# Designs tried in a protein design run: peptides against a protein of PDB entry 3JWR. Part 360

Target 1, 323 residues: chain A of PDB entry 3JWR
Amino acid sequence: TRELQSLAAAVVPSAQTLKITDFSFSDFELSDLETALCTIRMFTDLNLVQNFQMKHEVLCRWILSVKKNYRKNVAYHNWRHAFNTAQCMFAALKAGKIQNKLTDLEILALLIAALSHDLDHRGVNNSYIQRSEHPLAQLYCHSIMEHHHFDQCLMILNSPGNQILSGLSIEEYKTTLKIIKQAILATDLALYIKRRGEFFELIRKNQFNLEDPHQKELFLAMLMTACDLSAITKPWPIQQRIAELVATEFFDQGDRERKELNIEPTDLMNREKKNKIPSMQVGFIDAICLQLYEALTHVSEDCFPLLDGCRKNRQKWQALAEQ
Target 2, 298 residues: chain A of PDB entry 3JWR as posed
Amino acid sequence: TRELQSLAAAVVPSAQTLKITDFSFSDFELSDLETALCTIRMFTDLNLVQNFQMKHEVLCRWILSVKKNYRKNVAYHNWRHAFNTAQCMFAALKAGKIQNKLTDLEILALLIAALSHDLDHRGVNNSYIQRSEHPLAQLYCHSIMEHHHFDQCLMILNSPGNQILSGLSIEEYKTTLKIIKQAILATDLALYIKRRGEFFELIRKNQFNLEDPHQKELFLAMLMTACDLSAITKPWPIQQRIAELVATEFWEQGDQVGFIDFVCTQLYEALTHVSEDCFPLLDGCRKNRQKWQALAEQ

## One batch from the design tools (peptide; made by RFdiffusion4, then SolubleMPNN)

Design b2_p28_8_s3 (from b2_p28_8, 11 letters changed)
Fold by OpenDDE base, seed 1:
Structure b2_p28_8_s3 (fold): chain B 323 residues (1-323), chain A 28 residues (1-28)
Amino acid sequence: as target 1 above (323 residues)
Amino acid sequence: MAALEGMEIQRMLGAGASEEEVKEKVTS
């Protein structure tokens, strides 16, 4: 395609020029081509292209295929969300120095998972999928959409001309797919709530050990959630704009719940209760976000900008809730 | 989908539900 030819022939700017190592990064001014160039730079600077012998054209095609399998008519859960999740992963690996704690296969899997974790998202949650009796709800009892996202990820990875994992051994391939699956499933906040207590207790007791395979898996899950939620850590003007996109998508779901299911939406998805957004954001930060970024900062102190950003945004949302 | 389920979890916790009650609802 013309898009593939343009991407494959383009000079890829440095990570410094693209500012993709910054936790404060914003994609708002970037074209779709520039987001694809940033993604190539992430794979290159993590040594994934070299270590796994990726062909440049195959990587370019894969990136464009992933981007194409996000819906354009979804306000928040689109390519830009996946791209920002992957950028936060890249920043946590580089600036947060987590790269030195992980294997090359774990890094490869996390980057693929971050880009793929919301593939074909429909702008509705698992509860809507269950209540609408969607065919996906018959295949999976829990984490319905996250299973679908992984299935889409696997489909793309196996598609002709998109096989970025073709340089891996059979054992490396199996390991990588296992980690990708676990990482995508970990973006279900229900699973996060189930598992986070074990992680926080290991940190609190100073018993956290990345050489333990179970603790490694737990850490990768927490890191994926930390990147997926990273909008809450961004500079206030960026946080506000992303919160508006999230609210738009949630209100669109609430409008559909009224119209299609005859259900009164929750306060979060109720357009008439938009004035509760500031107090709901404070509650979200306190219940979900703060402890996660505190624990992540304990594993790597260089991740402190995520915690600091989350704390600053809590103060801003609290001030709006008091008005 | 982390944001949507997290916000329902937040609503439950904000309404005074325990972490155990939230886990029970998520696992049922």
Scores: peptide ipSAE 0.039, ipTM 0.777, DockQ to the pose 0.566; fails the geometry check
Fold by OpenDDE base, seed 3:
Structure b2_p28_8_s3 (fold): chain B 323 residues (1-323), chain A 28 residues (1-28)
Amino acid sequence: as target 1 above (323 residues)
Amino acid sequence: MAALEGMEIQRMLGAGASEEEVKEKVTS
């Protein structure tokens, strides 16, 4: 395609020029081509292209295929969300110095997972999928959409001309797919809530050890969640704009819940309760985000900008909730 | 997905639900 030719022929700017090492990064001013260039740079600067012998054209095609398999009519859970999740992962690995704590296969898996974790997202949560009796709800009992996202990820990875993992050994390939699956499934916040207590307790007791395979898996799950939720850490103007996109998608779901399921939506998804957004954001930060970014900062102090951003946004949302 | 389920989880936790109650609801 013309898009592939343009991407494959383009000079990829440095990570410094693209600012993709910054936790404060924003994609709002970037074209789709520029987001793809940023993604190439992430793979390159993490040594993934070299270490796993990725062909440039295959990587370009894969990126464009991933981007194409996000829906354009979804307000938040689209390519830009996946791209921002991957950018936060890249920043955490580089600027947050987590790269030195992980294997190349783990890094490869995390980056692929971050880009792929919401593939074919429909702008509705697992609860809606279950209640609507969607065919996907018959395939999976839990983490329905995360299983679907992984299935989409696997489909793309196995598609002709998209096989970015073709340079891996059979064992490396199996390991990578296992980690990708675990990482995508970890983006189910239900699983986060289930597992976070173990992580926080290990951190609190100073018993956290990344050499333990179970603790490594737990950390990768927490890191995925931290990147997936990283919008809450962004500078206030960026956070506010992303929160509007999230609210739009949630209200669209709530409107569908009323129309299609004949149910009253929760306050979060109720357009009529838009005035509760600030207080709900404070509640989200307190219940979900703060402890995660605190714990992540304990693993790597260089991740502090995520925690600091979260704290600053909490204050901003609290001030709006008091108005 | 994380954001949508997470926000319902958030709502539950914000309403004073325990992590166990949230786990039960999400795993049901």
Scores: peptide ipSAE 0.033, ipTM 0.770, DockQ to the pose 0.599; fails the geometry check
Fold by OpenDDE base, seed 5:
Structure b2_p28_8_s3 (fold): chain B 323 residues (1-323), chain A 28 residues (1-28)
Amino acid sequence: as target 1 above (323 residues)
Amino acid sequence: MAALEGMEIQRMLGAGASEEEVKEKVTS
C-alpha cells in the first residue's frame, strides 16, 4: 500500500526527537505516520529489531495492521490509546530503567501486548458485551474483550507479511506468545484487583524478587496495568483531555444501554451525571491507581514521574469536585 | 456471572467493600 511504502521509506527520528522516553509524552499533535515512526523507534531502541532479526518492511506492515484493527469511531479505546500505552511501556523500560530487569523476550512481549491489548475494541465494556448477549460472551466467561484482543493480536502476528516473530526459535515464540497473552489479559481491571494484593504485599515485606518466575509474571501484569492506566499520570491539560475522551466513550455506552438494553446506565456511563466526573476520577485514583504507581516506584525509583503525575492529577480533580 | 467491571470494583471499594469481597465477586 502507499501507506506502507511511505512508512518503510521514512527516516525514523531518534527517541529524543520524538520525546518517546518522556513520561509526559502526548500524541495529540502527532499524525498517524508519526505514531508509526515512534513505534518503529521503540522496537529499534529496545534492540528488538536486531536481536530478533525483524525485517523492516514486516515490522512496518505489522504496525499498520495493528493500527488498522483499532476502530476509528471509538472515542478512547482506539489506536491512540494503544500507542500511548506502548509509549508508557517504552518510557518505563528506558527512563524508568525497567529494561535492565527483564529479558529481551519479556520486553518484546510487553511491547507487542501494549500495542495490541485493545485490538478491535468496540467502545463498550465486558459487562455490556455480556448483557447484550454478544457471541463473544459465549466464548469466554471472564475477561471477554481481553481474550478477543489477544485473538486479534495472534491473528495479526500470523498474517502473511506481518510475522515479526519469524526470527524466533520455536521455544522463544511459545514463550513470547505466553507472555503476550498474560499481559493482555492482565489489562482486565478485575484481574488487576484480584492479583494486586499479592504484589503489594511482596513489596511491603521487601520480599519482591524478579528471579522468581511467579513474581516475574505478576510484575509484568502490574506493569501492563500501570501503562494502560498511564493517562491518569499525564500533565493536567493532557489528562483532562483524555478524561473527556473516556467520558465520551462511556456516555456513548450509556446511551446504547438505554436504547438497546432498556437499562439505566451507571453513574460513570450516564451523560446526565457529567458533573460527577471529578469526584469519580478522585475515587478511581484512590481505589485503583495510587498504590500501583507507589509499588512500581518502589521497584524502580526512576518511575516516580508516574506516581507524581497521578498525585498531582488527584489534587486537580479534587479541587474540581469541591466546586 | 459477568466479571465485575473495573469501575464497579471501584464503586464497591468506595462503598467500603474489602478487597476480599471484591475478589469473591470477580470469581463468581
Scores: peptide ipSAE 0.030, ipTM 0.749, DockQ to the pose 0.241; fails the geometry check
Fold by OpenDDE base, seed 2:
Structure b2_p28_8_s3 (fold): chain B 323 residues (1-323), chain A 28 residues (1-28)
Amino acid sequence: as target 1 above (323 residues)
Amino acid sequence: MAALEGMEIQRMLGAGASEEEVKEKVTS
């Protein structure tokens, strides 16, 4: 395609020029081409292209295929969300110095997972899919969308000309796919709530050890969640814009719940309750986000900008909730 | 999916639900 030719021939700017190492990064000013260039830079600077012998054209095609399999009519869970998740992962690995704590296969898997974790998202949650009796709800009992996202990820990875993992051994390939699956499934906040207590307790007791395979898996899950939620850590103007996108998608679901399911939406998804957004954001930060970024900062102090950003945005949302 | 389910989870926790109650509802 013309798009592939343009991407493959383009000069890829440095990570410094693209500012993709910054926790404060914003994609709002970037074209789709620039987001693809940023993604190439992430793979390159993490040594993934070299270590796994990726062909440049194959990587370009894969990136474009991933981007194409996000819906354009979804307000938040689109390519830009996946790209921002991957950028936060890259920043956490580089600036947050988590790269030194992980294997190359784990890094490869996390970056692929971050880009792929919401593939073909429909702008509705698992609860809506279950209540609407969607065909996907017959395939999976829990984490319905996350299983679907992984299935889409696997489909793309196996598609002709998209096989970025072709340089891996059979064992490396199996390991990578396992980690990708676990990482994508970990983006179900239900699983986060289920597992976070173990992680926080290990941190609290100073018993956290990345050499333990179970604790490693737990950490990768927490890191994925931290990147997926990273919008809450962004500078306030960026946070506000992303919160509006999230609210738009939730209200669209709430409107569909009224129309299609004949149910009253929850306050979160109720367009008439938009004045509750600031207080709901404070509650979200307190219940979900703060402890996660505190624990992540304990594992790597260089991740402090995520915690600091979250705390600052809590203050901003609290001030709006008091108006 | 994290943002949508997280806020519903938050709503439950904010309403005084225990982590165990949230786990049961989300895994059922």
Scores: peptide ipSAE 0.039, ipTM 0.785, DockQ to the pose 0.581; fails the geometry check

Design b2_p28_8_s4 (from b2_p28_8, 12 letters changed)
Fold by OpenDDE base, seed 3:
Structure b2_p28_8_s4 (fold): chain B 323 residues (1-323), chain A 28 residues (1-28)
Amino acid sequence: as target 1 above (323 residues)
Amino acid sequence: MAALEGMEIQRMLGAGASEEEVKARVTS
């Protein structure tokens, strides 16, 4: 395609030029081509291209295939969300110095997972899919969409000309796919809530050890969630704009719940409850986000900008909730 | 059993539910 030719021939700017190492990064001004260039830079600067012998054209095709398999008519859970998740992962690995704590296979898996974690997202949550009796709800009882996202990820990875993992041994390939699956599934907030207590307790007791395989897996899950939710850490103007996209998607679901399921949506999905957004954001930060970024900062102090951003945005949302 | 969506989880926690209570519902 013309897009592939343009991408493959383009000079990829440095991570510094692209600002993709910054926790404050925004994609709002970036074209789709620029997001793809950023993604190439992430793979390159994490040594994944070199270490796993990725062909440049194959990587370019894979990136474009991933991007193509996000829906354009979904307000939030689109390519830009996946790209921002991956950028936060890159920033956490580089600026946050998490790279030094992980294997190359883990890093490879996390980056692929971050880019792929919401593939073919429909702008509705697992609860809607289940209540609508969608065919996907018959395949999986839990984490319905996350299983679907992984299936889409696997489909792309195995598609002709998209096989970025062809340089891996059979064992490396199996390991990578296992980690990708676990990482994508970890983006289900239900699983986060289930597992976070163990992580926080290990941190609190100073017993956290990445040399333990179980604790490593737990950390990768927490890191995925931290990147997936990283919009809450962004500078206020960015956070506010992303929150509007999230609200738009949730309200669209709520409208569908009324129309298609004949149910009253929850406050978070209810367009008529828009005035509750600030207080709901404070509740979300307190219930879900703060402790995660605190724990992540304990693993690596260089991740502090995520925690600081989250705290600052809490104050901003609280001020709006008091008006 | 419907997996608790992150939003429902948030609602439960915001309403003062413990992590244990949320975990119990997520696993049910």
Scores: peptide ipSAE 0.031, ipTM 0.751, DockQ to the pose 0.260; fails the geometry check
Fold by OpenDDE base, seed 5:
Structure b2_p28_8_s4 (fold): chain B 323 residues (1-323), chain A 28 residues (1-28)
Amino acid sequence: as target 1 above (323 residues)
Amino acid sequence: MAALEGMEIQRMLGAGASEEEVKARVTS
């Protein structure tokens, strides 16, 4: 395609030029081509292209395939969300110095997972999928969409001309896919809530050890969640705009719940309760986000900008909730 | 039963539910 040719022939700017190492990064001003260039840079600067012998054209095609398999009519859970998740992963690996704590296969898996974790998202949550009796709800009992996202990821990875993992040994390939699956599934906040206590307790007791395979897996899951939720850490103007996108998508679901399922939406998905967004954001930060970024910062102090951003946005949302 | 949505989890926690109560519902 012309798009592939343009991407494959383009000079890829440095990570510094693209600002993709910054935790404060915003994609709002970037074209789709520029987001793809950023993604190439992430793979390159993490040494993934070299270490796993990725062909440039194959990587370009894969990126474009991933992007194409996000829906454009979804307000938040689109390519830009996946891209921002991957960018936060890249920033955490580089600026946050998490790269030094992980294997190349883990890094490869995390980056692929971050980009792929919401593939074919329909702008509705697992609850909607279940209540609508969607066919996917018959395939999976838990983490319905996350399983679907992984299936889409696997489909793309196995598609002709998209096989970015072709340079891996059989064992490396199996390991990578396992980690990708675990990482995508970890983006289910239900699983996060289930598992986070173990992580926080290990941190609290100073018993956290990345050399332990179970603790490594747990950490990768927490890191994925931290990147997936990273919009909450962004500079306030960016956070507000992203919150509007999230609200738009949730309100669209709420409207569909009324129309299609004949149910009253929850406050979060009820456009008539837009005035509750600030207080709901405070609740979200307190219940879900703060402890995660605190724990992540304990693992690597260089991740502090995520925690600091989260704290600052909590203050901003609280101030709005008091108005 | 469907796994609790993350946002419903948030609501429960915001309403004063314990993590144990939430975990129990996630596993049901």
Scores: peptide ipSAE 0.041, ipTM 0.775, DockQ to the pose 0.246; fails the geometry check
Fold by OpenDDE base, seed 4:
Structure b2_p28_8_s4 (fold): chain B 323 residues (1-323), chain A 28 residues (1-28)
Amino acid sequence: as target 1 above (323 residues)
Amino acid sequence: MAALEGMEIQRMLGAGASEEEVKARVTS
């Protein structure tokens, strides 16, 4: 395609020029082409292209295929969300120095998972999918969308001309897919809540050990969640804009819940309750986010900007909630 | 049963539910 030709022929700027190592990164000013160039740079600077012998054209095609399989009519859970999740992962690996704690296969899996974790998202949550009796709800009982996202990820990875994993051995391929699946499933906040207590307790007791395979898996899950939620850590102007996108998508769901399901939406999904957004954001930060970024910062102190950003945004949302 | 949504979990915790109570509902 013309898009592929343009991407494959383009000069890829440095990570420094693209600012993709910054936790404060914003994609708002970037074109779709520039987001794809950033993604190529992430793969290159993590040594994934070299170590796994990726062909440049295949990587370009894969990136464009992933981007194409996000819906443009979804306000938040689109390519830009996936791209920002991957950028946060890249920043955590580089600036946060987590790269030094992980294998190349784990890094490969995490980056693919971050880019793929919301593939074909419909702009509605699992609860809506279940209550609407959507065909996907017949395939999976739990984490319905996350299973679908993984299925889409696997479909793309196996598509002709998109096989970025063709340089892996059979065992490396199996390991990578296992980690990708676990990482995508970990973005279900229900699973995060189920597992976070074990992670926090290991940190609290100074018993956390990444050499333990179970603790490694647990850490990768927590890291995925931290990147998926990283909008809450962004500089306040960016946080506000992203919160508007989230609210738009949630209100669209709430409107559909009223119309299609004849139910009153929760306050989060209720357009009439938009004045509750600041207090809900404070509650979300306190209940979900703060402890995660605190624990992540204990694993790597260089991840502190995520925690600091989260704390600053809590103060901003609290001030708005008091108005 | 269906797992609780993340924001519903947040609501429960914000309303004073224990993490154990939330986990029980998430995994049921």
Scores: peptide ipSAE 0.035, ipTM 0.763, DockQ to the pose 0.240
Fold by OpenDDE base, seed 1:
Parts: C-alpha cells; sequence; structure tokens
Structure b2_p28_8_s4 (fold): chain B 323 residues (1-323), chain A 28 residues (1-28)
C-alpha cells in the first residue's frame, strides 16, 4: 500500500526528537504516520529489531496492521490509546530504568502487548458484552474482551507479511506468546484488584524478588496496568482532554444501555451526571491508581514522575470537586 | 458468573468496601 511504502521509506527520528522517553509525552499533535515512526523507534531503541532480526518492512506492515485493527469510531479505546500505553511502557523501560531488570523476551512481549492490548475494542466493557448476549460471552467467563484482544493479536502476528517473531526459536516464540497473553489479560481491572494485594505486600515487606518466576509475572502484570492507566499521570491539560474522551465513550455506552438493554447506567456512564466526574476521578485515583504508582516507584525510583503526576492530578480533580 | 467490572470495583471501593469484600465478589 501507499501507506506502507511511505512508512518504510521514511527516516525515523531519534527518541529525543520524538520525546518518547518523556513521561509527560502527548500524541495530540502527531499524525498517524508520526505515531508509526515513534513505534519503530521504540522497537529499535529497545534493541528488539537487532536482537530478534526483524525485517524493517515486516515491522512496518505489522505496525500498520495493528493500527488498522483499532476502530476509528471509538472515542478512547482506539489506536491512540494503545500507542500512548506503549509510549508509557517505553518511557518506564528507558527513563524509568526497568529495561535493566527484564529479559529481551519480556521487553518484546510487553511492547507487543501494550500496542495490542485493546485490539478491535468496541467502546463497551465486558459487562455490556455479557448483558447484550454477544457470542464472545459464551466463549469466556472472565476477561472476555481481553481474551478477544489476545486472539486478534495472535491473528495479526500469524498473518502473511506481519510475522515480526519469525526470527525467534520455537522456545522463545512460546515464551513470548505466554507473556503477551498474561500481559493483555492483566489489563482487566478485575484481575488487577485480585492480584495487587500480593504485589503491595511483597513491596511493603521488602521481599520483592524479580528472580522468582511468579513475582516476575506479577510485576509484568502490574507494569501493564500502570501503563494502561497512565493518562491519569499526564500534565493537567492532557489529563483533562483524555478524561473528556473517556467520558464520551462511557456516556455512549450508557446511552446504549438505556436504549438497547433498558437499564439505568451507573454514574460513571450517565451523561446526566457530568458534574460528578471530578469526585469520581478522585475516587478512581485513591482506589486504583495511587498505590500502584507508589509500588512501581519502590521497584524503580526513576518512575517517580508517574506517581508525582498522579498526585498532582488528584489535587486538581479534588479542587474541581469542591466547586 | 462474570467477574466484576473495573467500574463496579471502583464504585464499591469508593463506597467504603474492603479489598477483601471486592475480591470475594470477583472470585464468585
Amino acid sequence: as target 1 above (323 residues)
Amino acid sequence: MAALEGMEIQRMLGAGASEEEVKARVTS
């Protein structure tokens, strides 16, 4: 395609020029081509292209295929969300120095998972999928959409001309797919709540050890959630704009719940309760976000900008809730 | 039964539910 030819022939700017190592990064001013160039730079600077012998054209095709399998008519859970999740992962690995704590296969899996974790998202949650009696709800009891996202990821990875993992041994391939699956499934907040207590207790007791395979898996899950929720850490003007996109998508679901399912939506998805957004954001930060970024900062102090950003945004949302 | 959605988890915790109470519902 013309898009593939343009991407494959383009000079890829440095990570410094693209500012993709910054935790304060925003994609709002970037074209789709520039987001693809940023993604190539992430793979290159993490040594993934070199270490796993990726062909440039195959990587370009894969990136464009991933982007194409996000829906354009979804306000928040689109390519830009996946791209921002991957950028936060890249920043945490580089600026947050987490790269030095992980294997090349774990890094490869996390970057693929971050880009792929919401593939074919429809702008509705698992509860809506169940209540609408969607066929996917018959295949999976828990994490319905996250299983679907992984299935889409696997489909793309096996598609002709998209096989970025062709340079891996059979054992490396199996390991990578296992980690990708675990990382995508970890973006289910229900699974996060189930598992986070073990992680926080290990940190609190100073017993956290990345040499333990179970603790490694737990850490990768927490890191994925931290990147997926990273919009809450962004500079206030960026945070506000992303919160509007999230609210738009949630209100669209709430409108569909009323119309299609004849149910009253929750406050988070109720368009008539826009005035509660600030207090709900404070509640979300306190219940879900703060402890995660605190624990992540204990694993790597260089991740402090994520915690600091989250704390600053809590203060801003609290001030709006008091008006 | 399906696991609790993240939004419902947020609501429960915001209403003062313990993490243990939330885990019990997620695992049911």
Scores: peptide ipSAE 0.031, ipTM 0.739, DockQ to the pose 0.240

